# Ledger of designs, part 3: peptides against a protein of PDB entry 6GMG

Target 1, 331 residues: chain A of PDB entry 6GMG
Amino acid sequence: DSDDRVTPPAEPLDRMPDPYRPSYGRAETVVNNYIRKWQQVYSHRDGRKQQMTEEQREWLSYGCVGVTWVNSGQYPTNRLAFASFDEDRFKNELKNGRPRSGETRAEFEGRVAKESFDEEKGFQRAREVASVMNRALENAHDESAYLDNLKKELANGNDALRNEDARSPFYSALRNTPSFKERNGGNHDPSRMKAVIYSKHFWSGQDRSSSADKRKYGDPDAFRPAPGTGLVDMSRDRNIPRSPTSPGEGFVNFDYGWFGAQTEADADKTVWTHGNHYHAPNGSLGAMHVYESKFRNWSEGYSDFDRGAYVITFIPKSWNTAPDKVKQGWP

## One batch from the design tools (peptide; aimed at target 1 Y278)

Design b1_p9_2_s4 (made by RFdiffusion4, then SolubleMPNN; from b1_p9_2 with P1S H3S)
Fold by OpenDDE base, seed 4:
Structure b1_p9_2_s4 (fold): chain B 331 residues (1-331), chain A 9 residues (1-9)
Amino acid sequence: as target 1 above (331 residues)
Amino acid sequence: SRSPNLLPP
């Protein structure tokens, strides 16, 4: 129960982290130790190391979403989300494939749909778009200049995003970012901001008016990216978990992974930071743990989820929560 | 909803 959530205590600014431990190919540590690492590595604003504030520690305590929250500076809205879906593969597998032994038709269709998403291509699309946005931001000193630059960049690349409506999350994302408006953030200057990426895993079968089968095995038609743009309409994502398929079975509502703005070209070498659950050191769940995973470990996900989206947001360039290089673990 | 997650370790 969320009522057991506790805000981790403050860590001294100069306290060095204890070594992380390996866990299934990931680097793992307790949340308090992550705070220590965060203060040493990611806390810098305008080149100055900062202690994680009580507010930031409270955000972090919410688990995986807390990691993204503290590093992005806002609770994820997930409005600018990208994915890659192979429609031809999906159609072909439905036509020519067969349910496994004991697999229902609905289960088969849900599985085929899940397998038709390509996490790597979705990630690459988000990186591509983030790169375009960063170029548009670079010399823009007002929103109008940013939007003009963005349209030019998209036109040069013949990108379908150029056809998006002005009210689209794609064009409105910057203006809707609180840190863009902050005096010590962007101060309404796009050139002071940079695009960053996080990922969300979630369940497709969230429509309560749909069949029980869709809620249990997935909705094959839900949360598909738009052709050409790769944009996913996330408006129907209400953090509803997968429905149990057997007595006693339970699923979690979502998982979030923080990537930031790493420049590593090889996707497999990128590091994703995420948490296991909200911090409940005195509760049944125990203390929150933070994981730093390679892309393969992150993108594998869990059976709780059949969708992955890669989301773009913005942070001030003065923040160091999204460095070019991220080292896995400690030291 | 701003509910926390609960994932297996």
Scores: peptide ipSAE 0.046, ipTM 0.791, DockQ to the pose 0.145
OpenDDE base, seeds 1, 2, 3, 5: peptide ipSAE 0.046, 0.045, 0.045, 0.060; ipTM 0.792, 0.788, 0.788, 0.807; seed 5 fails the geometry check

## One batch from the design tools (peptide; aimed at target 1 Y62 G250 V252 H277)

Design b1_p10_1 (made by RFdiffusion4)
Pose (drawn by RFdiffusion4):
Structure b1_p10_1 (pose): chain A 331 residues (1-331), chain P 10 residues (1-10)
Amino acid sequence: as target 1 above (331 residues)
Amino acid sequence: RSPVRNLTPP
C-alpha cells in the first residue's frame, strides 16, 4: 500500500533496454528500462561503460530532479540561470489589453507576464554563454587563466556579462562546481570540464508574505531576467508550488529537464530528458517514467509553472552524460 | 490530482 519512494534495482551492464519510440515528439519508458539505456549510452567514464551506482539510482528515483541530479552529479542549485523576456510586449499588452471573460486583473497580469517570456531565446542565450565558457576553459589549466579567457571574449563581444561581479554566480560557476575540485573530476583544471545546460520550470509567486492573488495567479515582477545579461536571480526560488484556486486543485511545484551539450543547431530538434514523479510502483503514483521530449514539447510546460530558467553548470569531460547527440527511445 | 509528485531529499 505504501506510496513510499523505492530505489530501482541494479541493472546488469550487459542488459539491453526494451524498445520504445517517441509519439508526437515525446518518448517515455519506465525508469528501470531507462537505467538500461543510460548504462549503454550515457554511463561512460573515459569511454568505459559503467553500471549506475546505488547512489545514482537513489538520486534518479526522486522524479524529474533525478535525471539532472544523476547527469550532473549534484542536486541542481540553479545559481547561474538565463531567460528571455519581452519587456515591450509586456508593458504594451498591460496598457493596451484587457482581461478576458473570467479573469481578475491579478490573473490577467500574471498570464501576460507568463506569455511574455520566450523559452527559445532563453535557451539560445544559455547556449551562447555556455559556448563562451567552453572556449574560455579549452586551454586554461588554472582557474585564473579561465577567468582571463572568459572576460577577454566577453569584453571583445561587448557582452554585458563582462561587468558581473567577481563573486557573482556567473564568474564563480566553475569554481563552485564540486566535481571541478575533485581529483577524479576537474582536479582544479578547467580544461577537464565542460559546460552543460538543464532547464527548470517553476512558479513565480513564492513569497509567503505576499497577497493571495500572487500566490494563485503569479507575480509579474518576480524572476524576470536582468537587461543585457539575461540573468535570472534564482535566490528567492524556494520550490514553493502554485497555490490552488479551488479546493482539491493540486499543482506540482517544479519540473527539471536535462539538455546536456547536444550539438544540434535546431533548438526544436534538441531532446530534453525528464521524469514524471518519484518511483513508487507499489504505491499510488506508480513507477517513475523517464520522458525524452523535443524542445517544443518540453517548453510547452503546464499551468503549474509560469516561469522557465535555463541553467548552466559544469561536468568533467571524462563523463558521457552530455553527449553530442541524444536519441529518443531505443534502439 | 496529487500535488505531491516531488519529494524533498534528507
Fold by OpenDDE base, seed 2:
Structure b1_p10_1 (fold): chain B 331 residues (1-331), chain A 10 residues (1-10)
Amino acid sequence: as target 1 above (331 residues)
Amino acid sequence: RSPVRNLTPP
C-alpha cells in the first residue's frame, strides 16, 4: 500500500557512503546510502556539494521514478521518447513463425512485437538526438536561437525530425522544462542547459477498450516509433500495468532508469541508475534499494513490460546529476 | 498523487 511510503531521513553532507560493488553488472545499495553517494558525487550546484533537500528525498522515495525525478529535477513527463522497431522482423516472424506450444495467437503476436524492438538502437537514436540538441544549445542565448540552431543541425543531417511541428514535444521540450526557466537553472538561457536521457519500461496493452488478450499479452501495434524520427507517442501511456493472466498474478506499472549525459561510446559500458520500489522501511516492501546497472542489465527489463522508451529532457549544466562518467558502487 | 512503482519483479 502506497500509504507505507516514508521519506528517507537527511544524511550529513560529509557522510561517506558505505562501500558496495557491482556484481554481474549491477551494483545495489539501500536508499540512505545512495543519498550519501548522491551528495558526494551528484549534488553539486555550480561546483558546490549540496545536501539532498527534504523535497528531493521525498521525490527519491517513490522508487525507480524517484531516481529519475531527483536527478532530472522534475517528475518524468515522457513526452520526447524514442525507440527502434524492426518492422521487417516483425512481419517476417508473424508470417513464418508459429506460436509455441500452449501459446495463444495473441500471446504470440505480443511476444513477437516485444522482440521486434531494439533497445540498443533506441538508445542510440536518443543519444544521437541529444547530441544534436546539445550542439544547438551551445551558443544559443534565447529559445529562438536554439530552435534556429536545431533546425539547421537537422537539415544538415537530413533528419526527419526537421519536419516535426513547432508544437511537437521535440521543439517544445526545452521551454517546457521548469529548470530552464529557473533563475538558478537555465534562466531562460539555452546555453546553460544540456540534454539528458532516461529510459522507461512499461506495458503496451493499456487500452481499456481493447481486448482482454491485448491487456494480458500486449498490443502489438501500440507505442511503435514513427518511421524516420523514432519518436514514440507516449500520450496513451497511463501507467497501467499488465493484466494478470492467472489469479493472484500481479505486475508492476513501470520502471525508470537514469542515464543522464554519459559520454561512454560503448552502450554496454553505460550505467543506468534505478530503484526497486517506494521506500517503506516499516512496511512489507521494506527499504528502497537503488541499483546501478550496466546497459545489458537495464535493457533486459522484466516480463511486466513489453516496451522500452528512451526519453530526452534537459537539466542545467550547473547540476552534476548527469556527469560524463558514472561509476558503479563505492568507491 | 504521482504513480508509484510497487515492487521490482524478482
Scores: peptide ipSAE 0.080, ipTM 0.797, DockQ to the pose 0.186
OpenDDE base, seeds 1, 3, 4, 5: peptide ipSAE 0.075, 0.058, 0.058, 0.075; ipTM 0.800, 0.784, 0.796, 0.794

Design b1_p10_1_s1 (made by RFdiffusion4, then SolubleMPNN; from b1_p10_1, 5 letters changed)
Fold by OpenDDE base, seed 1:
Structure b1_p10_1_s1 (fold): chain B 331 residues (1-331), chain A 10 residues (1-10)
Amino acid sequence: as target 1 above (331 residues)
Amino acid sequence: KNSKRNITPP
């Protein structure tokens, strides 16, 4: 029951986390212990450790999205999203492949579409773009300067993003970031901001006017990245879960994973922080757990989802929620 | 606004 959500209590600022370590690429701890870790490692503003506020704890309590929410400083808007889709693979597999035993045509097409996405390439694209943005931010003291720098960088790299509209999520993302406008944040100074990345897993078959098969097994044509740019139109993502294929079956609406601004070049060694469900210590779901997963663990996803997107947003450089290196577990 | 993940997928 969603009504069982509880905001975790405050943790003393000096309280150290209980030890935990990764197992098979994934470290896990209860939300209360993550708050302790967060305060020790990620809470710093202008170099000063902070207690997680009640508001932040409330955000965190919402589960996987809460982890991204507390670390990014805002509820995910998901507008600047990237993915990689192999069109040739998709077409060839549809043409030359066949449904598995017991698999319907719709299931087959949905599966083939899902498998035609490359999570690693999608992530790499987002990192590439974030890097370009960070260079554009570095010496820009107003938005105009940032945009000019960005266009120059894109032109130098012959990047198709240079052709995006000025009002596109790509160019408008910074100005639409609340922390950019905050006095204690960016204070309208792009050079005080940095690009960060999180990922969202979701279901493609969200169109209520489409066939039941698409809602059950995926819409092969939905949420594909634009050629050249890798941008995914997320406007039709309304957090609608996969439709059940049998009575009593239910699916989760989304999953979020926080990457931040890690500098590890090997994607397989990057760490993604996410949560299992909303915090319900007195309910059937139990306490929220926070996971620190390697990329393989994160990108594997679940059958609930057939799409993955890698999203860019911005945080102030004064925040330590997106350090260069993320360590699993404690200490 | 459906902002909560209400279950853990298998």
Scores: peptide ipSAE 0.081, ipTM 0.796, DockQ to the pose 0.163
OpenDDE base, seeds 2, 3, 4, 5: peptide ipSAE 0.048, 0.049, 0.055, 0.054; ipTM 0.778, 0.772, 0.787, 0.779; seeds 2, 5 fail the geometry check

Design b1_p10_1_s2 (made by RFdiffusion4, then SolubleMPNN; from b1_p10_1, 6 letters changed)
Fold by OpenDDE base, seed 2:
Parts: structure tokens; C-alpha cells; sequence
Structure b1_p10_1_s2 (fold): chain B 331 residues (1-331), chain A 10 residues (1-10)
């Protein structure tokens, strides 16, 4: 029951983290210790360390989404999402492949669709777009200048995103970012903002009007990226978990991983920060743990999910929640 | 895994 959620207590600003623990190739720690690390490493505003506020601690307590929430400064809207889907692979596997023993046709199609997504290419696309956006932000002191720069950059690269509507999530993302409008944030100055990336794992079979098979095994046609742009329509993502295939089976609604703005060129060396569940130290779930995973560990996901999206949002450059380099664990 | 439960804000 969500009623067991507790906001982690405040940590002294000068308190150093305890060492992280290795966990399946990841670095793991309890949420309170992550708060300590966050205060030492990520809390900086205009170069000054900040204690994580009660509000931020409350956000964090919501689990994996809380990690992205506290670092991005807003609850994820997931509007500007990218993925990569190999249509040829999908078609070929459907044509030439066969269901495994005991696998239903729906299960087979769902699996093939899941396997046709390329997480690395999806991530690369998001990084490419974020880079373009960052260039457009650099010398723009108003939104109009930003949009003009963005259009020019896209034209120069012959990017299909240039054809997106002005009201699309792509062009509206900055203006819809609360921290952009905040006096101590962007103050309506695009040059004070930078693009950042997080990832969401979720279930494709969320349409309640669809077949039970799609809800159980995935909807092969759902949440595919648009050709050329790589944009995923996330409007139908309502955080509905996978339907049970057997009695007593339950699936998680989503997973979020925070990347930020790391400059590491090798995707496999990038660090993704995520949580296991909401903080319930006195409940059955126990205390929330935070994981810092390499891309391989993050991108593997869970059977709960058959889609991954890489989402772009913005934070003020004055925040240190998205540094160029992220160290896994502590120290 | 079943141990991972995420909640949305109210």
C-alpha cells in the first residue's frame, strides 16, 4: 500500500556517504546514503552545496521516478521521447521465425517486437538531439532565438525533426519546463539551460480496449518510434503495468533511469541512476535503495517492461544534477 | 522483480 511511503529524514550537509555496495555489476546504496552523496556531488546551485530539501526528499521517496524527479526538478512528463526500432528485423523474424514451444502467437509477436528495439541506438538518437538542442541554447537569450537556432541546426543536418509542428513536444519542451521560467533557474533565458536525458521502461500493452493477449504479452505495434525522427508518442502511456499471465503474478508499472548530461562517448561506460521502489522502511518493501548502473545493466530492463524510451528535458546550467562525469558508487 | 514497486504522486 502506498500508505507506507515515508519521506527520508534530512541528512547533514557535511555528512559524507558510506561506501556503496556492489550488486550485480551495479553500485547500490540505501536512499539516505544516496542523499548524502547527492548533497556532496549533485546538490550544487551556482557552485554551492545545498541540503536536499524536504520537498526533494519527498520526491525521491517515490522510488525510481523519484531519482529522476529530484535530479530533473520536475515530475517526468515523458513528452520528448526517442527510441530505435528495426522494422526489417521485426518483419523478417515474424516471417521466418517460429513460436517457441508453448509460446502463443501473441507471445511470440510481443517478444519479437521487444527484441526489435535497439536501446543503444535509441540512446544515441537522444544524445544526438540533446547535442543539437544544447548548441541551439548556447547563444539564445529568448525562446524565439532558441527556436530559430534549433531550426537552423536541424536544417544543416537535414534532420527530419525540422518538419515537426511548432506545438510538438520537440519545440515546446523548453517553454514547458518549469525551471526555465524560474528566476533562480533559467529566468526565461535559454542560454542558462541545458538538455538532459533520462530513460523510462514501461509496458506496451496498456490499451484496455485491446485484447487480453496484448495486455499480457505486449502490443507489437505500440510505442514505436516515428521513422526519421525517432520520436515516440508517449500519450498512451498511462503507467499501466503488464497484465498477469498467471494467478498471483504482478508487474511493476514503470522504471526510470537518470543519465543527465554525461559526456562519455562510450555508451557502455555511462552511468544510470535509478531506485528499486518507494521508501517504506517500516513496510513490507523496506527502505528504498538507489542503484548506479552501467548502460548494459540499465538497458537490460525487466520482464515487466517491453519498451524503453530515452527522454529529453532541461535543467538550469547552475544545477549540478547532470555533471559531465558521473562516478559510479562511493568513493 | 516483485520487490520493485513504484508509485505515482497523488
Amino acid sequence: as target 1 above (331 residues)
Amino acid sequence: PNSKRNIEPP
Scores: peptide ipSAE 0.145, ipTM 0.813, DockQ to the pose 0.578
OpenDDE base, seeds 1, 3, 4, 5: peptide ipSAE 0.138, 0.141, 0.122, 0.057; ipTM 0.812, 0.815, 0.802, 0.768; seed 1 fails the geometry check

Design b1_p10_1_s3 (made by RFdiffusion4, then SolubleMPNN; from b1_p10_1, 5 letters changed)
Fold by OpenDDE base, seed 5:
Structure b1_p10_1_s3 (fold): chain B 331 residues (1-331), chain A 10 residues (1-10)
Amino acid sequence: as target 1 above (331 residues)
Amino acid sequence: SSSKRNIEPP
């Protein structure tokens, strides 16, 4: 299936995108046109626009993950992930609710678990943590200073993250970011970096040793956030899709959405950039399309997925892949 | 297969 993937051709640096506009909260364009927009809007390094490199175009061609990859500068590791789960709602619905007509018990439990996640609260938690990290980065010129600042900020806010181990993904995330160490990136200076956010949709029922029902309808206990911190253990996410419930049915492995570092306070007005599939212009899937979706459109997800995580990583401030304001479409 | 629309790098 991956054999028909093609790297999109280079676009002239000064070529303007063809116009497109949002409809019902989502704007859509072909990948080549997105490259044109990217070069005009997001490509800037130190204030100077850049042509998307062959390497970056290759990353982008991988589909939804490619959008996050090209904008974050690295393939997603998903180690610092957040979500929100309403345990009381879950327990109450299981106790007082009943399966719908034709719905199995496993299907009912999987659905109730999915509905007990709050995408907006998960997103807000990630934004809260990113803000704390950004404050810690602001005046820190070495990693030690950053970590000290971070601990101080967390203590002041009485945040449960202050109790995380020093080796946790939370504290090690910056040092493990390649662009932090690059001369033209952070150059080992935390104050040159900023926290950014992307989201991943995936399937909970990935344990091959579990029941077939969990693989088909979800694992209600999997990938829940830790109380207090909101951290999700993503170590068991192996990009395994949902199992078919009927003959001929197939599901997608994952979906990634890029948020970056938008400052819009209203979650409903934030824009998420994502792709439909890998670029296969001469294959059955066709050309890759890129979507710019409002939060409602993004967070709705698909039946392929029953989990959403909001992940924090870092990029150099000199990059313009995560601007304060993102606009849908062109112009 | 249309089920693997998003690909991980090798």
Scores: peptide ipSAE 0.189, ipTM 0.830, DockQ to the pose 0.750
OpenDDE base, seeds 1, 2, 3, 4: peptide ipSAE 0.152, 0.115, 0.176, 0.175; ipTM 0.821, 0.804, 0.832, 0.828

Design b1_p10_1_s4 (made by RFdiffusion4, then SolubleMPNN; from b1_p10_1, 5 letters changed)
Fold by OpenDDE base, seed 4:
Structure b1_p10_1_s4 (fold): chain B 331 residues (1-331), chain A 10 residues (1-10)
Amino acid sequence: as target 1 above (331 residues)
Amino acid sequence: PNSKRNITPP
């Protein structure tokens, strides 16, 4: 937790952003300038620009998770998460592959597991499901109608999600969304809501009862998607970072990237918005920076993480935090 | 809530 975290000051509603800095396929800016962009582009409620509130600025100040928080309207629960894992590749590599020079067996297995995840396929699965959900939402004026529509859509597509329990994160996600129940949000009307996507990178070796090797090099069996559905059980994700493998080494707890509801069909052209760390302008970490990355840059991740999940949640259609098109940087 | 601390994209 960050004792030196500071809430960014308010920005005038009419203040235009300064140009973003391009860097290795990303667009970068300081958090204050992102607030300016957010107010110009994403702040709209019912078509009207809004100044980012103190509460929203406080959420944003938490770093990468803050970007997702302010745009989704809630702290990420990560319950409806998707990924893609190539089981055949994993088994084959374990059987026929060899540890690299100096690589332990545990390191090898952890690496092979990490490499067996396909970020692009995971993202595509989430987009597919979000599309189904959006169709189910379109003309549903109560939750019962939404659920009926959803089941019909899944049946028509012969999707394995049709077999999920009614209490599963998949079917319960909408009713568990605070903005769905808000008068100025969904007002309990599914047709006023839309599905949106964000991504989380995290460490698999979080089980304290497991071996030290799993905590250091990854747990090959943890956080795999269920076959057919692609659902990942995120219940054991407690934001525990990777354990150091050498003295002085340290790892970060997670990374979040906001996608929203972009309609760009080419995954490589989609834009992901994320932060580097919590805002600490007077601390050692410094001011928070916000990055708008292409999918290639986002999905690359860091050595801190060996899992990626793509999560679906919902926002009111009256919000403009998830537009059809996202432009990278400014202008 | 927890926050990311020191990851800096290139």
Scores: peptide ipSAE 0.045, ipTM 0.769, DockQ to the pose 0.167
OpenDDE base, seeds 1, 2, 3, 5: peptide ipSAE 0.043, 0.043, 0.041, 0.045; ipTM 0.767, 0.763, 0.760, 0.774; seeds 1, 3, 5 fail the geometry check

Design b1_p10_2 (made by RFdiffusion4)
Pose (drawn by RFdiffusion4):
Structure b1_p10_2 (pose): chain A 331 residues (1-331), chain P 10 residues (1-10)
Amino acid sequence: as target 1 above (331 residues)
Amino acid sequence: DRMTKPFYDP
């Protein structure tokens, strides 16, 4: 009867996954089966396949956060985040539009702010920034050389990110990555690391001391990207869900999607990996399922979330959790 | 809580 979280059992390294295919842009499989796929195509350490460890299986069982947690080796901090927001569209649709049949002004403002974000450009911005970071760390064998290389390209590219504080989440992203300091990971050598991207969907109205309207319909001024850099201050994100509008209405507080470092130029052809909930086959929600969605399917989101952030972190190059290509389903 | 699930009022 317990809807307790259970850890999926160990899968032998030779066990192949059951086949599955995408339908209308999304593929899904039970977590036990995804572990088999992950061990075949994502588990490589210096080209050697590995069994998903007990710890990794535990992390994965927590739901949507589990895929990103496993692939990055760290619980997501969301410290370095990017998004795109059309300020002109937002200001114009506020002073020119009107609430629809059945909206409070707080609901109208909350929706317009939501629709003013552009998740394609947001992902595209994180893409170009991660590329700059990867070029900066290619031949840099200490952090100082990495930061010099990073600032040099940003200045020459006239990127406002060059003026970020030395201790900002941007410039400190590499040094604050645990696997960067680990002897078996980056070993303080930026050339052994790689930038990767994952996404977080979340709610804007997370201030518990704010009006109910913002908790129920969103805070338009919250989690907007800074101009020029596109950085999103995630420090006030506390994993607080959208408040219900009527009794019995439940909302999920966040969703994580793993992109990795796919080389596909078509943002619409990129695959994003995420789970539906924690693993509980003997309980109410049932077993965890891993979803592999095309970008548009992922970026469609839900009413639970009115904000999207595309986050950059680092993993060692020796890993294979962010391959150049990601295929939906199996084989 | 880190589990992915919906939230309800009491």
Fold by OpenDDE base, seed 1:
Structure b1_p10_2 (fold): chain B 331 residues (1-331), chain A 10 residues (1-10)
Amino acid sequence: as target 1 above (331 residues)
Amino acid sequence: DRMTKPFYDP
């Protein structure tokens, strides 16, 4: 129960992290040590280091979502989400593939659907869109100018997103970002903002009116990206975990990974920051740990999840929570 | 390590 959650104590601004290094693509440290690193590397506002506030430490204490929360400045809304799905592979495997020994038809279909998502292509689509948005932001001093620039960029690329409604999450994402409106944030100036990316892993079989098999093994038709745009309708994601397939089995509701705005072109070299669970140093779960994972480690996910989405949001350029380069471990 | 990821609705 979340009742054991504790806000990590403040760390002195000048305190350096204890050293840690990646092993098999993942670096790991305790949350207090991550706070120390965060203050040294990511805390900067207008080039000045900041102590992580009590509010930020509280956000962070929520685990994987807390890492995204503290770095994005808002609780994830997941409205602007992208993925890639290979429809031909899906159809072909359903037609020509066979269930494994002991695998039910529903389990087979769920697995085939999961395997038909391409995490790398989904991530690349989000990066492509974020790049377009950043170009639209760079010289826009009001929202109208941003939207005009965005439409022009999309037209130049013949991108299907140009056909989205003006009220869609795609066009409304900036105006709905709290930090855009803040005086010390964007101050309603798009050119002071940049697009950033995080990822969410979740379960497809969340419809309580569907079959038990879909809840246990996945809904093959749920949370697919729209053709052309790659947009995923996340409105039905209510953080419902996978249903147990055996007695005593339990699944978690989601996982979040923070990418930010890294410029590394090779997806396999990108670093994703996430947490294991909420901070409960005096509880059964223990202290929260923060992971810095390579894309391979992140995208592998867990059996708890059969969907991955890559979400775009915005932060002020004055924040250093999304630097061009992210390094695993310390120093 | 089993991850427990509580949902928070602010």
Scores: peptide ipSAE 0.040, ipTM 0.768, DockQ to the pose 0.167
OpenDDE base, seeds 2, 3, 4, 5: peptide ipSAE 0.035, 0.038, 0.038, 0.035; ipTM 0.750, 0.759, 0.759, 0.752; seed 5 fails the geometry check

Design b1_p10_2_s1 (made by RFdiffusion4, then SolubleMPNN; from b1_p10_2, 6 letters changed)
Fold by OpenDDE base, seed 4:
Structure b1_p10_2_s1 (fold): chain B 331 residues (1-331), chain A 10 residues (1-10)
Amino acid sequence: as target 1 above (331 residues)
Amino acid sequence: DILQRPYYEP
């Protein structure tokens, strides 16, 4: 399947994008045109516009994950992930609710679990944590100073994250970011970095040792956030899609959406950038398309997925891949 | 599999 993936060709640095196509609240374009926009808007390093490199174009060609990849500078590790789950709602619905007509018990439980997640609250938690991290970064010139600042901020807010182990993804995320160590990136200076956010949609029923029902309808107990912190253990996410419920049915393995560091306070007005599939212009799938969606469109997801996580990573402040304001489409 | 499988396009 990967054999028909093609790296999009280089676009001239000064080539302006064609207009995006509006579609049900989204702005959509072919990947080559997104490269043009990216070069005009997001490519800047230290204020200088740059052509998307062959390596970056190759990353981008992988689909939705490629959008996050090219803008974050690394393939998503998803280690610092947040979500919000309403345990009371889940328990109450299981107790007082009933399966729909024709719905199996397993299907009912999977659906109830899915509906017990709150995408907006999960997103807000990630933004809250990113804000704390950014405050900790702003005047820290070494990792020790950053960690001290972070602990102080968390203590001031009485945040449960202050109790995380020093080796946890929460505290180790910065040091494990390649761009932090790069001379033209962070250069080991936390104050040169900023926290950014992306989202992943995926399937909960990935455990092959579990029941077929869980693989088909979801695992109600999988990928729940820890109480207090909101942290999701993503270690069991292996990019395994939902199992078919009928002959010939197939599901997508994952979906990634890039948010970056937008400052828009209204979640509904935030823009999420994602792709439809890997780039295969000469294959049956066709050319990759890139979408810029509002949060409502992004968070709705697909039936392919029953989990959403909001992940924090870091990029150099000198990059413009995560601006304060993202304009949907072109012009 | 690190490649995205296709989903419905609006």
Scores: peptide ipSAE 0.126, ipTM 0.789, DockQ to the pose 0.318
OpenDDE base, seeds 1, 2, 3, 5: peptide ipSAE 0.118, 0.037, 0.056, 0.044; ipTM 0.785, 0.753, 0.790, 0.775; seeds 2, 3 fail the geometry check

Design b1_p10_2_s2 (made by RFdiffusion4, then SolubleMPNN; from b1_p10_2, 6 letters changed)
Fold by OpenDDE base, seed 5:
Structure b1_p10_2_s2 (fold): chain B 331 residues (1-331), chain A 10 residues (1-10)
Amino acid sequence: as target 1 above (331 residues)
Amino acid sequence: DILQRPVYEP
C-alpha cells in the first residue's frame, strides 16, 4: 500500500558506503547505502559532490522508477522508446510451432511474441540513436541548430528516423526536457546536454477492452517497434500489470533500469541500476533494495513482463549521474 | 500507480 512509503533519511555527505552483497549475479544493497554511494559517485554537479536532497530522496523511495527518476532528474515519460522485434521468427514459430503440454493457444502466442523480441538489439538501437543525438548536440548552441544537425546526421546514415514528424517524440524530446531549460542545467544550450538511456519492462496486455486471454497471456500485437525506426508507441502503457492466471497470483506493474551513458562496447558488461519496490521499512514490504545488474541479469526480466523498451532522455553534462564507466557494487 | 510493486526474483 502506497501509504506505507517512507522517505529515506539524509545521509552525511562524507559517509562511505558499506559493501554491497551478491544476489543472483547482481550487487545488492539497502536504499540508505545506495544514497551513500550516490553521493560519493553520482552526485557531482560541476565537479562538486552534493548531498541527495529531500526531494531526490522522496523520488528514490518510489522503487525502481525512483532510481531512474533521481538520476535523470524527471519522472520517466517513456516517449522516446526503442525495441527490436523479429517478425520472421514470430511468423515462423506461429506457423510451425505448437503449444506446450497444458499451454493454451493464447498463452502460446503470447510466449512466442515475447520470445520474438531481442533485448540486445533493442538496446543497441537505442545506443545508436543516442550516439547520433550526442553528435548533433555537441556543437549546437540553440534548438534550431540541434535539429538541423540531427537531420543531417540521419540523412548521412540513411536512417528512417529522418522521416519522423517534427512533432514526434524523437524531435521534441530535448525541448520537452525540464533540465534543458534550467539555468544550472542546459540553459537552453543543447551542447550542454547529453543523451542517456534507461529501460522499462512492462506488460503488453493492458487494453481493458481486449480479451481476458490477452490480459493474462499477453497481446502479441501490442507495443511492437515500427519497422526501420525501431520506435515503440508507448502511449497505451498505463502501468497496468499482468492479470492473474490463478487465484492469489499477483504481478508487478513495471520495472525500470538505469544505464545512463556508459561507453562499454560489450553489452554484456554494462551495468544497470534498479530497485525492488517502494521503500516501506515499517511496512510488510520492508526497506527498498537497490540492485546493480549486468545486462544479462537485467534483460532476463521476470514473468511479470513480456515487453522491454529502451528509452532515451537527456541530462546536463554537468551532472555525474551518467558516467562513462559504472562500477558494479562497492568497493 | 507510480509505485513499484515487489518483483518476483527467479
Scores: peptide ipSAE 0.173, ipTM 0.820, DockQ to the pose 0.335
OpenDDE base, seeds 1, 2, 3, 4: peptide ipSAE 0.070, 0.134, 0.057, 0.051; ipTM 0.815, 0.806, 0.779, 0.788

